# Designs tried in a protein design run: peptides against a protein of PDB entry 4Z63. Part 109

Target 1, 334 residues: chain A of PDB entry 4Z63
Amino acid sequence: LCLGMNDLTGNIPEDLFHLKRLNLLGIQENRLSGSLSREIRNLSSLVRLDVSWNLFSGEIPDVFDELPQLKFFLGQTNGFIGGIPKSLANSPSLNLLNLRNNSLSGRLMLNCTAMIALNSLDLGTNRFNGRLPENLPDCKRLKNVNLARNTFHGQVPESFKNFESLSYFSLSNSSLANISSALGILQHCKNLTTLVLTLNFHGEALPDDSSLHFEKLKVLVVANCRLTGSMPRWLSSSNELQLLDLSWNRLTGAIPSWIGDFKALFYLDLSNNSFTGEIPKSLTKLESLTSRNISVNEPSPDFPFFMKRNESARALQYNQIFGFPPTIELGHNN

## One batch from the design tools (peptide; made by RFdiffusion4, then SolubleMPNN)

Design b2_p16_1_s1 (from b2_p16_1, 6 letters changed)
Fold by OpenDDE base, seed 3:
Structure b2_p16_1_s1 (fold): chain B 334 residues (1-334), chain A 16 residues (1-16)
Amino acid sequence: as target 1 above (334 residues)
Amino acid sequence: SSSSYVTTVEEPTSPS
């Protein structure tokens, strides 16, 4: 049943929960309000539940043990409070959990040893606090992780050295410290292609350690950290780099010529830094900007990117990395 | 503001 993109108000009719054969319930993009009914437990055949973009409030009901077929739960952009329900945090069937842009709070705890099917987790823009969950690498299929805009004080856990499934990771604006430790850990994530660390590490030095290596890194976004240092030499070994944003830092020195050697680099933002010297001539030879036919149909993160082009503008949402226009932004340097 | 001209994954907070 798909009732999304309407002006539906009130709560879900109780009679809807008698539909025991229902595999898909989509009621997204409405004005549905109140608590999400515990009677969802009666939908024992449910594979997909989408309640996103509503006015739901209260705690998410702890009924997911009665939903053995549930693979997709989308509840982003609601007013949910409390934590992740125990049955949800232990769901062996769940592939995707999206609860971004809610008011969920407390410590983030998932039973990753039970969540054997979890491949995508979006908990961005919540009120989670404490430390990053050290056991996330135990979610052996977890590929996409957005934890941005929470209050995860401290450092990236050492256990993330073993996060082999991790491909897309955002920790933007999560009060993280120690960028050197974070990069030193995350370099061991052999499948990591997208790393977003914007609005962390305030005023730290961007490490220029030649021992750092991100073999499969395609997207690196570390904007608005007030980072000091220079363009990191270790990044030159990330031959698959497609998008680099280091804007709104305090980076100094020259833009190195190797920045133009990235064959797939189509988006570069180094604006609002303190770079000096000449623009590398190699940037004028970027194959991705000169060749019309780089149809790189590569998998994108499940979490969106947001770009603000001016102070008064609404953030533009990009659902795909390749939705970014080919860009070289070097403005507002010395 | 320091958040202008930044690429991020920060979803604007719902006004609700």
Scores: peptide ipSAE 0.031, ipTM 0.707, DockQ to the pose 0.391
Fold by OpenDDE base, seed 2:
Formats: sequence, structure tokens, C-alpha cells
Structure b2_p16_1_s1 (fold): chain B 334 residues (1-334), chain A 16 residues (1-16)
Amino acid sequence: as target 1 above (334 residues)
Amino acid sequence: SSSSYVTTVEEPTSPS
């Protein structure tokens, strides 16, 4: 049943929950309000539930043990409160959980040993607190993780050295500390291609340790951290780099010539730093900017990116990395 | 705008 993108109001009629053979319920992008009924438990054949972009409130009902076929739960952009229900946090069938842009709170707890099918987790823009869950690497298929705009005070857990499934990781604005430890841990994630750390590590030094290596890194975003130091030498070994944003820091020294050796680099933002010297001539030889065929059908993160232009304006949303225009931004340096 | 930066932080939105 697909009723998305209408002007439907009120609650879901209780009689809808008698549809025991229903595989897909999509009621997204409406004005549905009230609590999500516990009677969703009666939808025992449900594979996909999309209630996103509504006015739902209250706690998410703890009925996911009665939904053994549920693979996709989309609840982004609602007024949900409380935690992740225990039955949802233990779901062996769930592939994708998206609860972005809600009012969920407390400690984030997932039984990753039970969640054997989980490949995408989006909990960005919530009110979770405490530390990052140390057991996330036990989610052996978890590839896409957005935990941005929560309050995960502290450091990246040491256990994330074993996060072999991790490919796309967003921790923007999560009150993280110790960038040297974070990079030292995350370099062990052999499948990591996208790392977004914007609005963390306030005033720390960007490490220039030659022992750091990110072999498959395509997207690195560490903007608006007030980071000190220089362009890190270890980054020169990330030969697949496509997007680099280090803007709005306090980085100093010269822009190194090796920045122009990245064959796939199409977006470079080093603006609003304290870089000095000449612009490297190698930047004029970037193959990705000279050839129009950036039509790489490469897998992208499931979480959106945003280009924030000013504090008062709504950020531009980009659903794919290749949606970013080819850019070299070196403005507002010394 | 030359004063932009990339983030994954979604600002809270409600259905209009």
C-alpha cells in the first residue's frame, strides 16, 4: 500500500493493521499525526515500512519481534521520542534503519550480534547522548553509518579498528575529541571510502604522521574544526581521493604539489585557512577537471551531504558525491 | 558562496 506524497491528516485507521499479507506500507510525506500504533505488529508479512516525513510523535512501539520479514524501516523527519525499541535493536531481518531527524534520546544501544543483516544505519540529527557504541563493529554487514548531530562525547572506540564492513562514516557535529586517536583507529577500516568529521575536534592539531594510511579513501571532510597544523603528508598516499574539504580551519604552510597528483580529485575546498605560498601548478593538470566524464557509477553513502553557505540559509542538499560541482576553492587564505 | 563547507548535519525540518 503506497499513500505517500499526499495531504493525508490524522491517525492511521486501525483497520489498516488487519492487512496481514501486506509487504509494503508507504505513508511518507503526509501530515499524519499522533503515536505510531502498536497494532503494526499485526502486519506480520511487512518487508518495508515507510512513515517518513510526517507529524508522528511519542515512542516507537516495541513490536518488531512480531515483524520477522521487516528489512526496511524509514521513519526520518518525525517527532519520535525515547530510545530505539529493544525488539528493533535485536532485529535479525533489518537491513536498513533510518530514524534521522527525530527527537530520539538516551544511550544508543544496538545488539549488533543479533542484527546480522543490518547494512545501513542513519540516526543523524537526534538527541542521543553518552559514548559511541563500542560494539558497532559486531554488526558484520554494517556499511553505511550516520551518527551526525548527536552528543557522543569522547573518542572513537578502539574496537573500531575491527570495523571491516564500514565504508561510509559520518560523525559530523557529535562532540568528538582526539583527532589523532580517531584517524589512528579508522585507518584500520580497510573498506572505508567516505569519512566526514566536520564540526568536531575543536582547536586540535591535524596529525602529520607518516604512519597513517587510508588506502581506499575517496571522500575526506574535516571542515570547521579550527584545526591547526599543515596539509598532512599521509594523505598523499590516498590515490583514490575524489573530494577533500578542509575548509574553515587554522591550517598553515604551503599547499603541497602532490595535491595535483590525485587523478580522481574533482572537489577541493581549502578555503578559510591560513595557507601561504604559491598555488601548485599541478592543480592545473587535474585529470578529473579536464575530462567531462565524471560519470562514475560509484556507490555513494545513503546519508545526504549538505553544503552550508551561511548560518541563516538552508544548506544545499546533495544525495550523491558526484552531485557536487567540480570545484577548486582556495579563497580566504593568507 | 566562497564561505561554504561540506557537512552531513541535517537541520531539523518538519513537513510543511
Scores: peptide ipSAE 0.416, ipTM 0.844, DockQ to the pose 0.791
Fold by OpenDDE base, seed 4:
Structure b2_p16_1_s1 (fold): chain B 334 residues (1-334), chain A 16 residues (1-16)
Amino acid sequence: as target 1 above (334 residues)
Amino acid sequence: SSSSYVTTVEEPTSPS
C-alpha cells in the first residue's frame, strides 16, 4: 500500500493494521499526525515501513519483535521522541533504519550482536546524547552510518578500529574532540570510502602524520572546524579521492602539487583558509575535470549531503556524490 | 561569492 506524496491528515486508520499480508506500507510525505499506533504489530508480513516526512509524534512503539520480516524502516522527518525501542534495537531482520530529523533522545543503544542484517543507519539530526556507542562495530554488516547533528561528544571510540563493514560515515556537528585520535582510529576501517567530519574538532591541529593511511577514501569532508596546520601529506596516498572539502578552516602553507595527481578528484574546496603560495599547475591537469565520463554508477552513501552557502540560506541537498558539480574552490585564502 | 561547505547536517525541515 503506497499513499505517499499526498496531503493526508490525521492518524492511520486502525483497520489498516488488519492487513496481515501487507508487505509494503508507504505513507511518506503527508501530514499524518499523532502517535504511530502499536497496532503496526499486526502487520506480521511487513517488509518495508515508510512513514517519513509526516507529523508523527510520541515514542516509536516497541512492537518490532512482532515484525519478523521487516527490512526497511523509514521514519525520517517526524516528531518522534524517546529512544530506539528495544525490539527495534534487537531486530535481526532490519537492513535499514532511517530516523533522521526527529527528536529522539537519550543514549543511543543498539544491540549490534542481534542486528545481524543492519547495513544502513541514519540517525542524523536527533537529540541523542552521551558518547558514541562503542558496540557499533559489532553490527557486522553496518556499512552506512549517519550520526550527524546529535548531542554526542567526546572522542571516536577505540572499538571503531574494528569497524570493518563501515564504508560511509558522517559525524558532522557532533561535538567531537581529538581529530588525531579520530583519524588514527578510522584509518583502520579498510572499507571506509566516505568520511564527513564537518563542524567538529574546533580549533584543533589537522594531523600531518605520514603513518596515517586511508586506502579507499573517496570523499573526505572536514569543513568548518577552524583546523590549524597544513595540507596533510598522508592524504596524498588516498589515490581514489573524488571529493575533498577542507573549507572554513585555518589551514596554512602551500597547496601541494600532489593535489593534482588525484585522477578521480572532481570536487575540491579549500576555500576560507589561510593557504599561501601559487596555485599548483597540476590542478589544470585533473583528468576528472577534462573528461566528462564521471562514472555515475558508483555506490553513494544512503544519507544526503548538504552544501551550506550561508547560515540563513537553505542548504542545497545532494543525494549522491556525483550530484556535486565539478568544482575547484580556492577563494578567500589570505 | 559566499563560500560554501559540505555537511550532512540537515536544517530542521518540517514538511511544507
Scores: peptide ipSAE 0.377, ipTM 0.829, DockQ to the pose 0.794; fails the geometry check
Fold by OpenDDE base, seed 5:
Structure b2_p16_1_s1 (fold): chain B 334 residues (1-334), chain A 16 residues (1-16)
Amino acid sequence: as target 1 above (334 residues)
Amino acid sequence: SSSSYVTTVEEPTSPS
């Protein structure tokens, strides 16, 4: 049953929960309100539940033990409060959990040993507090993780050295500290292709450690951190780099010539820094900007990107990395 | 030059 993208109001009719053979319930992009009924437990054949973009409130019901076939739960952009229900945090069937842009709170706890199928986790823009869950690497299939805009004070856990499944990671605006430790840990994530750390590490030094290596890194975003230092030499070994944003920092020195050696680099933002010297002539030889053959078929993160122009302006949403226009921004360096 | 930066932070959007 798909009822998404309508102007439906009120709550879900209780009689809908009598549909025991229902595999797909999509009611996204409506004005549905109230609590999400506990009677969802009656939908024992449910594979996909999409309640995203509604006015739902209250706690998410602890009924996911009665939903053994549930693979997809999308509840982004609602008013949900409380924590992740215990049955949801222990779901062996769940592949994707999206609860971004809610009011969920407390410590983030997932039983990753039980969540054997979890591939995508989006909990961005919530009220989770405490530390990042140290056991996330135990989610052996977890590829996509957005934890942006939560209050995760402290550092990236040392256990994330073992996060072999991690490919797409965002921690933007999560009150993180110690960028040197974070990069030193995350370099061990052999499948890491996308790393977004914007609005963290306020005023720290960007490490220039030649021992750092991100073999598969395609997207690095560390914008608006007020970072000091220079263009990091370790980044030159990330030969697959496609998008680099280091804008709105306090980076100094020259832009290195090796920045033009990235064959796939199509988006470069180094604006609003203190870079000096000449623009490298190698930037005029970027193959991605001279050839139309950008491979559009590369896997993208499940979480959207946003281009934020001003604090008061609505950010432009980009659902795919390749949605970004080919860009070189070097402005406002002084 | 558009003074912008990339983020993954969604602003709380009320469903409109």
Scores: peptide ipSAE 0.388, ipTM 0.834, DockQ to the pose 0.786

Design b2_p16_1_s2 (from b2_p16_1, 8 letters changed)
Fold by OpenDDE base, seed 5:
Structure b2_p16_1_s2 (fold): chain B 334 residues (1-334), chain A 16 residues (1-16)
Amino acid sequence: as target 1 above (334 residues)
Amino acid sequence: SSSSYITTVEPRTTPK
């Protein structure tokens, strides 16, 4: 049953929960309000539940043990409060959990040893507090993780050295500290292609340790951190780099010539730093900017990107990395 | 010059 993208109001009719053969319930992008009914437990055949972009409130019901076929739960952009229900945090069937942009709170806890199918987790823009869950690497299929805009004071856990499944990781604006430790840990994530760390590590030094290596890194965004230092030499070994945003930092020194050696680099923002010297001539030879054939069919994160103007509450949404226009931004360097 | 930066923080938009 798909009723998304309407102007539906009120709550879900109780009789809908009698549909025991229902595999898909999509009621996203409406004005549905109140609590999500516990009677959803009666939908024992449910594979996909999409209640996103509504006015739901209260706690998410702890009934996911009665939903053994549930693979997709989308509840982003609601007013949900409380924690992740225990049955949801232990779901062996769940592939994707999206609860971004809610009011969920407390310590983030998932039973990753039970969540054997979880491949995508989006809990961005909630009120989770405490530390990042150290056991996330135990979710052996978890490749997409957005935990942006929570209050995860502290450092990236050392256990993330073992996060082999991790491909797409966002921690933007999560009060993280110690960028040197974070990068030192995350370099061990051999499948990591996208790393977004914007609005963390305020005033720290960007490490220039040549021992750091991100083999498969395609997207690095570490904007608006007030980072000091220079263009990091370790980044030159990330031969697959496609997008680099280090804007709104306090980086100094020259832009190195190796920045033009990235064959796939189509988006470069180094603006609002303190870079000096000449623009490398190698930037004029970027193949990605001269070739019309950018391979558009690369896997992207499940979470959206936003181009945020520093002075504006307005952001442009980009659902894919290749949605960004080919860009070289070097402005506002002094 | 774009006075912008990339983030993954969704603006808190209430559903219209």
Scores: peptide ipSAE 0.466, ipTM 0.857, DockQ to the pose 0.778
Fold by OpenDDE base, seed 3:
Structure b2_p16_1_s2 (fold): chain B 334 residues (1-334), chain A 16 residues (1-16)
Amino acid sequence: as target 1 above (334 residues)
Amino acid sequence: SSSSYITTVEPRTTPK
């Protein structure tokens, strides 16, 4: 049943919960309000539940043990409060959990040993606090993780060295500290292709340790961190780099010539730094901007990107990396 | 643009 993108108001009719053979319930993009009924437990055949973009409030009901077929739960952009229900945090069937842009709070706890099918987790823009959950690497299929705009004080857990399934990781504006430790840990994530760390590590030095290596890194965004240092030499070994944003830092020195050697680099923002010297001639010869068509069909993160303007509440949303226009931005350096 | 940066922080938006 798909009733999304309407102007429906009020609660879900009780009779809807009598549909015991229902596999898909999509009621997204409405004005549905109140609590999400615990009677969703009666939908025992449910595979997909989409309640996103509504006015739901209260706690998410703890009924997911009665939904053994549930693979997809989308509840982004609601008013949900409380934590992740225990039955949801232990769901063996769940592949995707999206609860982005809610008011969920407390310590983030997932039973990753039970969540054997979890591939995508989006909890961005909530009110979770405490530390990053050390057991996330125990979610052996977890590929996409967005935890942006939560209050995860401290450092990236050492256990993330073993996060082999991790491909797309977003931690923008999550009160993280120690960028050197974070990069030192995350370099061990063999499948990591996208790393977004914007608005963390405020005023720290960007490490220039040549021992750091991110073999599969395609997207690196570390903007607006007030980072000091220079262009990191270790990045030159990330031969698959497609997008680099280091804007709004305090980086100094020359832009190195190796920045133009990235065959797939189509988006470069180094603006609002303190870079000096000449623009490398190699940037004028970037293969991706001259002769090579980059494959637009590459896998992208499940979480969206936003191009945020300074002091504006408005941001442009980009659902895919290749939605960004080919860009070289070097403005406002001194 | 030089006046912008990339993030994954979704602006709070009210559903329609």
Scores: peptide ipSAE 0.466, ipTM 0.857, DockQ to the pose 0.732
Fold by OpenDDE base, seed 4:
Structure b2_p16_1_s2 (fold): chain B 334 residues (1-334), chain A 16 residues (1-16)
Amino acid sequence: as target 1 above (334 residues)
Amino acid sequence: SSSSYITTVEPRTTPK
């Protein structure tokens, strides 16, 4: 049943929960309000539940043990409060959980040993606090993780060295500290292709440790951290780099010539730093800017990107990496 | 643009 993109108001009619053979319920992009009914437990055949972009409030009901076939739960952009229900945090069937842009709070706890099918987790823009859950690497299929705009004070857990499934990771504006430790840990994530760390590590030094290596890194965004240091030499070994944003930091020194050796680099923002010297001539030889054949079919993160203007509440949303225009921004340097 | 940066933080949707 698909009722999305309407102006439906009120709550879900209770009689809807009598549809025991229902596999797909999509009621997204409405004005549905009140609590999400506990009676969703009666939808025992449910594979996909999309309640996103509504006015739902209260706690998410703890009924997911009665939904043994549920693979997709989308509840982003609601008013949900409380934590992740225990049955949801233990769901063996769940592939994707999206609860971005809610008011969920407390410690983030998932039973990753039970969540054997979880491959995508979006909990960005909530009110989770405490530390990053150390057991996330136990979610053996977890590829996509967005935890942006929560209050995860402290460092990236050491356990994330074992996060072999991790490919796309966003931690923007999560009050993280110790960028050196974070990068030192995350370099062990062999499948990591996208790393977004914007608005963390305030005033720290960007490490220039040549021992750091991100073999499969395609997207690195570490903007608006007030980071000090220079262009990191370790980044030169990330031969698959497609997008680099280090804007709004306090980086100094020259822009190195190796920045033009990235065959796939189509988006470069080094603006609003303190770089000096000449613009590398190698930037004029970036193959990705001369050939339009960027493979549009590459896997992208499930979480959206936003281009935020400093003084504007307006941000442009990009759902795919290749949605970004080919860009070289070097403005506002010394 | 020189006045922007990339993030994954969703702007607060002002309640319509």
Scores: peptide ipSAE 0.494, ipTM 0.857, DockQ to the pose 0.648
Fold by OpenDDE base, seed 2:
Structure b2_p16_1_s2 (fold): chain B 334 residues (1-334), chain A 16 residues (1-16)
Amino acid sequence: as target 1 above (334 residues)
Amino acid sequence: SSSSYITTVEPRTTPK
């Protein structure tokens, strides 16, 4: 049953929950309000639940133990409060959980040993606090993780060196500290292709340790951290780099010539730093900017990217990395 | 753009 993209108001009619053979309920992009009914438990055949972009409030009902076939739960952009209900945090069937842009709070707790099918987790823009869950690497299929805009104090857990399934990781604006430790840990994530760390590590030094190596790194965004240091030499070994944003930091020194050796680099933003010297001639030889065939549809993160203007609340949404225009930004270096 | 940076923080939007 798909009722999305309407102007429906009020609560879900109780009789809808009598549809025991319903595999898909999509009621997204409406004005549905009140609590999400516990009677969802009666939809025992449910595989996909999409309640996103509504006015739902209250706690998410703890009924997911009665939904043994549920693979997809989309609840982004609602007014949900409280925590992740225990039955949801223990769901063995769930593949994708998207609860981005809610008011969920407390400590983030997932029983990753039970969540054997979880491959995508989006909890960005909530009110979770405490530390990053150390047991996330126990979610053995977890590939896509967005935890941006929560208040996760401290460091990236050392256990994340064992996060083999991790490919796409967003931690933007999550009050993280110790970038040296974070990079030292995350370099062990051999499947990591996308790393977004914007608005963390306030005023720290970007490590220039030649022992750091990110084997499959395609997207690195560490913008607006006020980081000190220079262009890190370890990055030169990330031969698959496609997008680099180090803008709005306090990086100094020269832009190194090896920045032009990245064959796939189509987006480079080093703006609003303190770089000096000449623009490397190698940047004029970037194959990705000269070649017509850049449109390789590569897998992208499930979470969107945003180009945010520093002084504006407005951001442009990009659902794919290749949605970004080919760019070299070196402005505002002084 | 020179005045922008990339983030994964979604602007809080009210449901339509």
Scores: peptide ipSAE 0.491, ipTM 0.861, DockQ to the pose 0.755

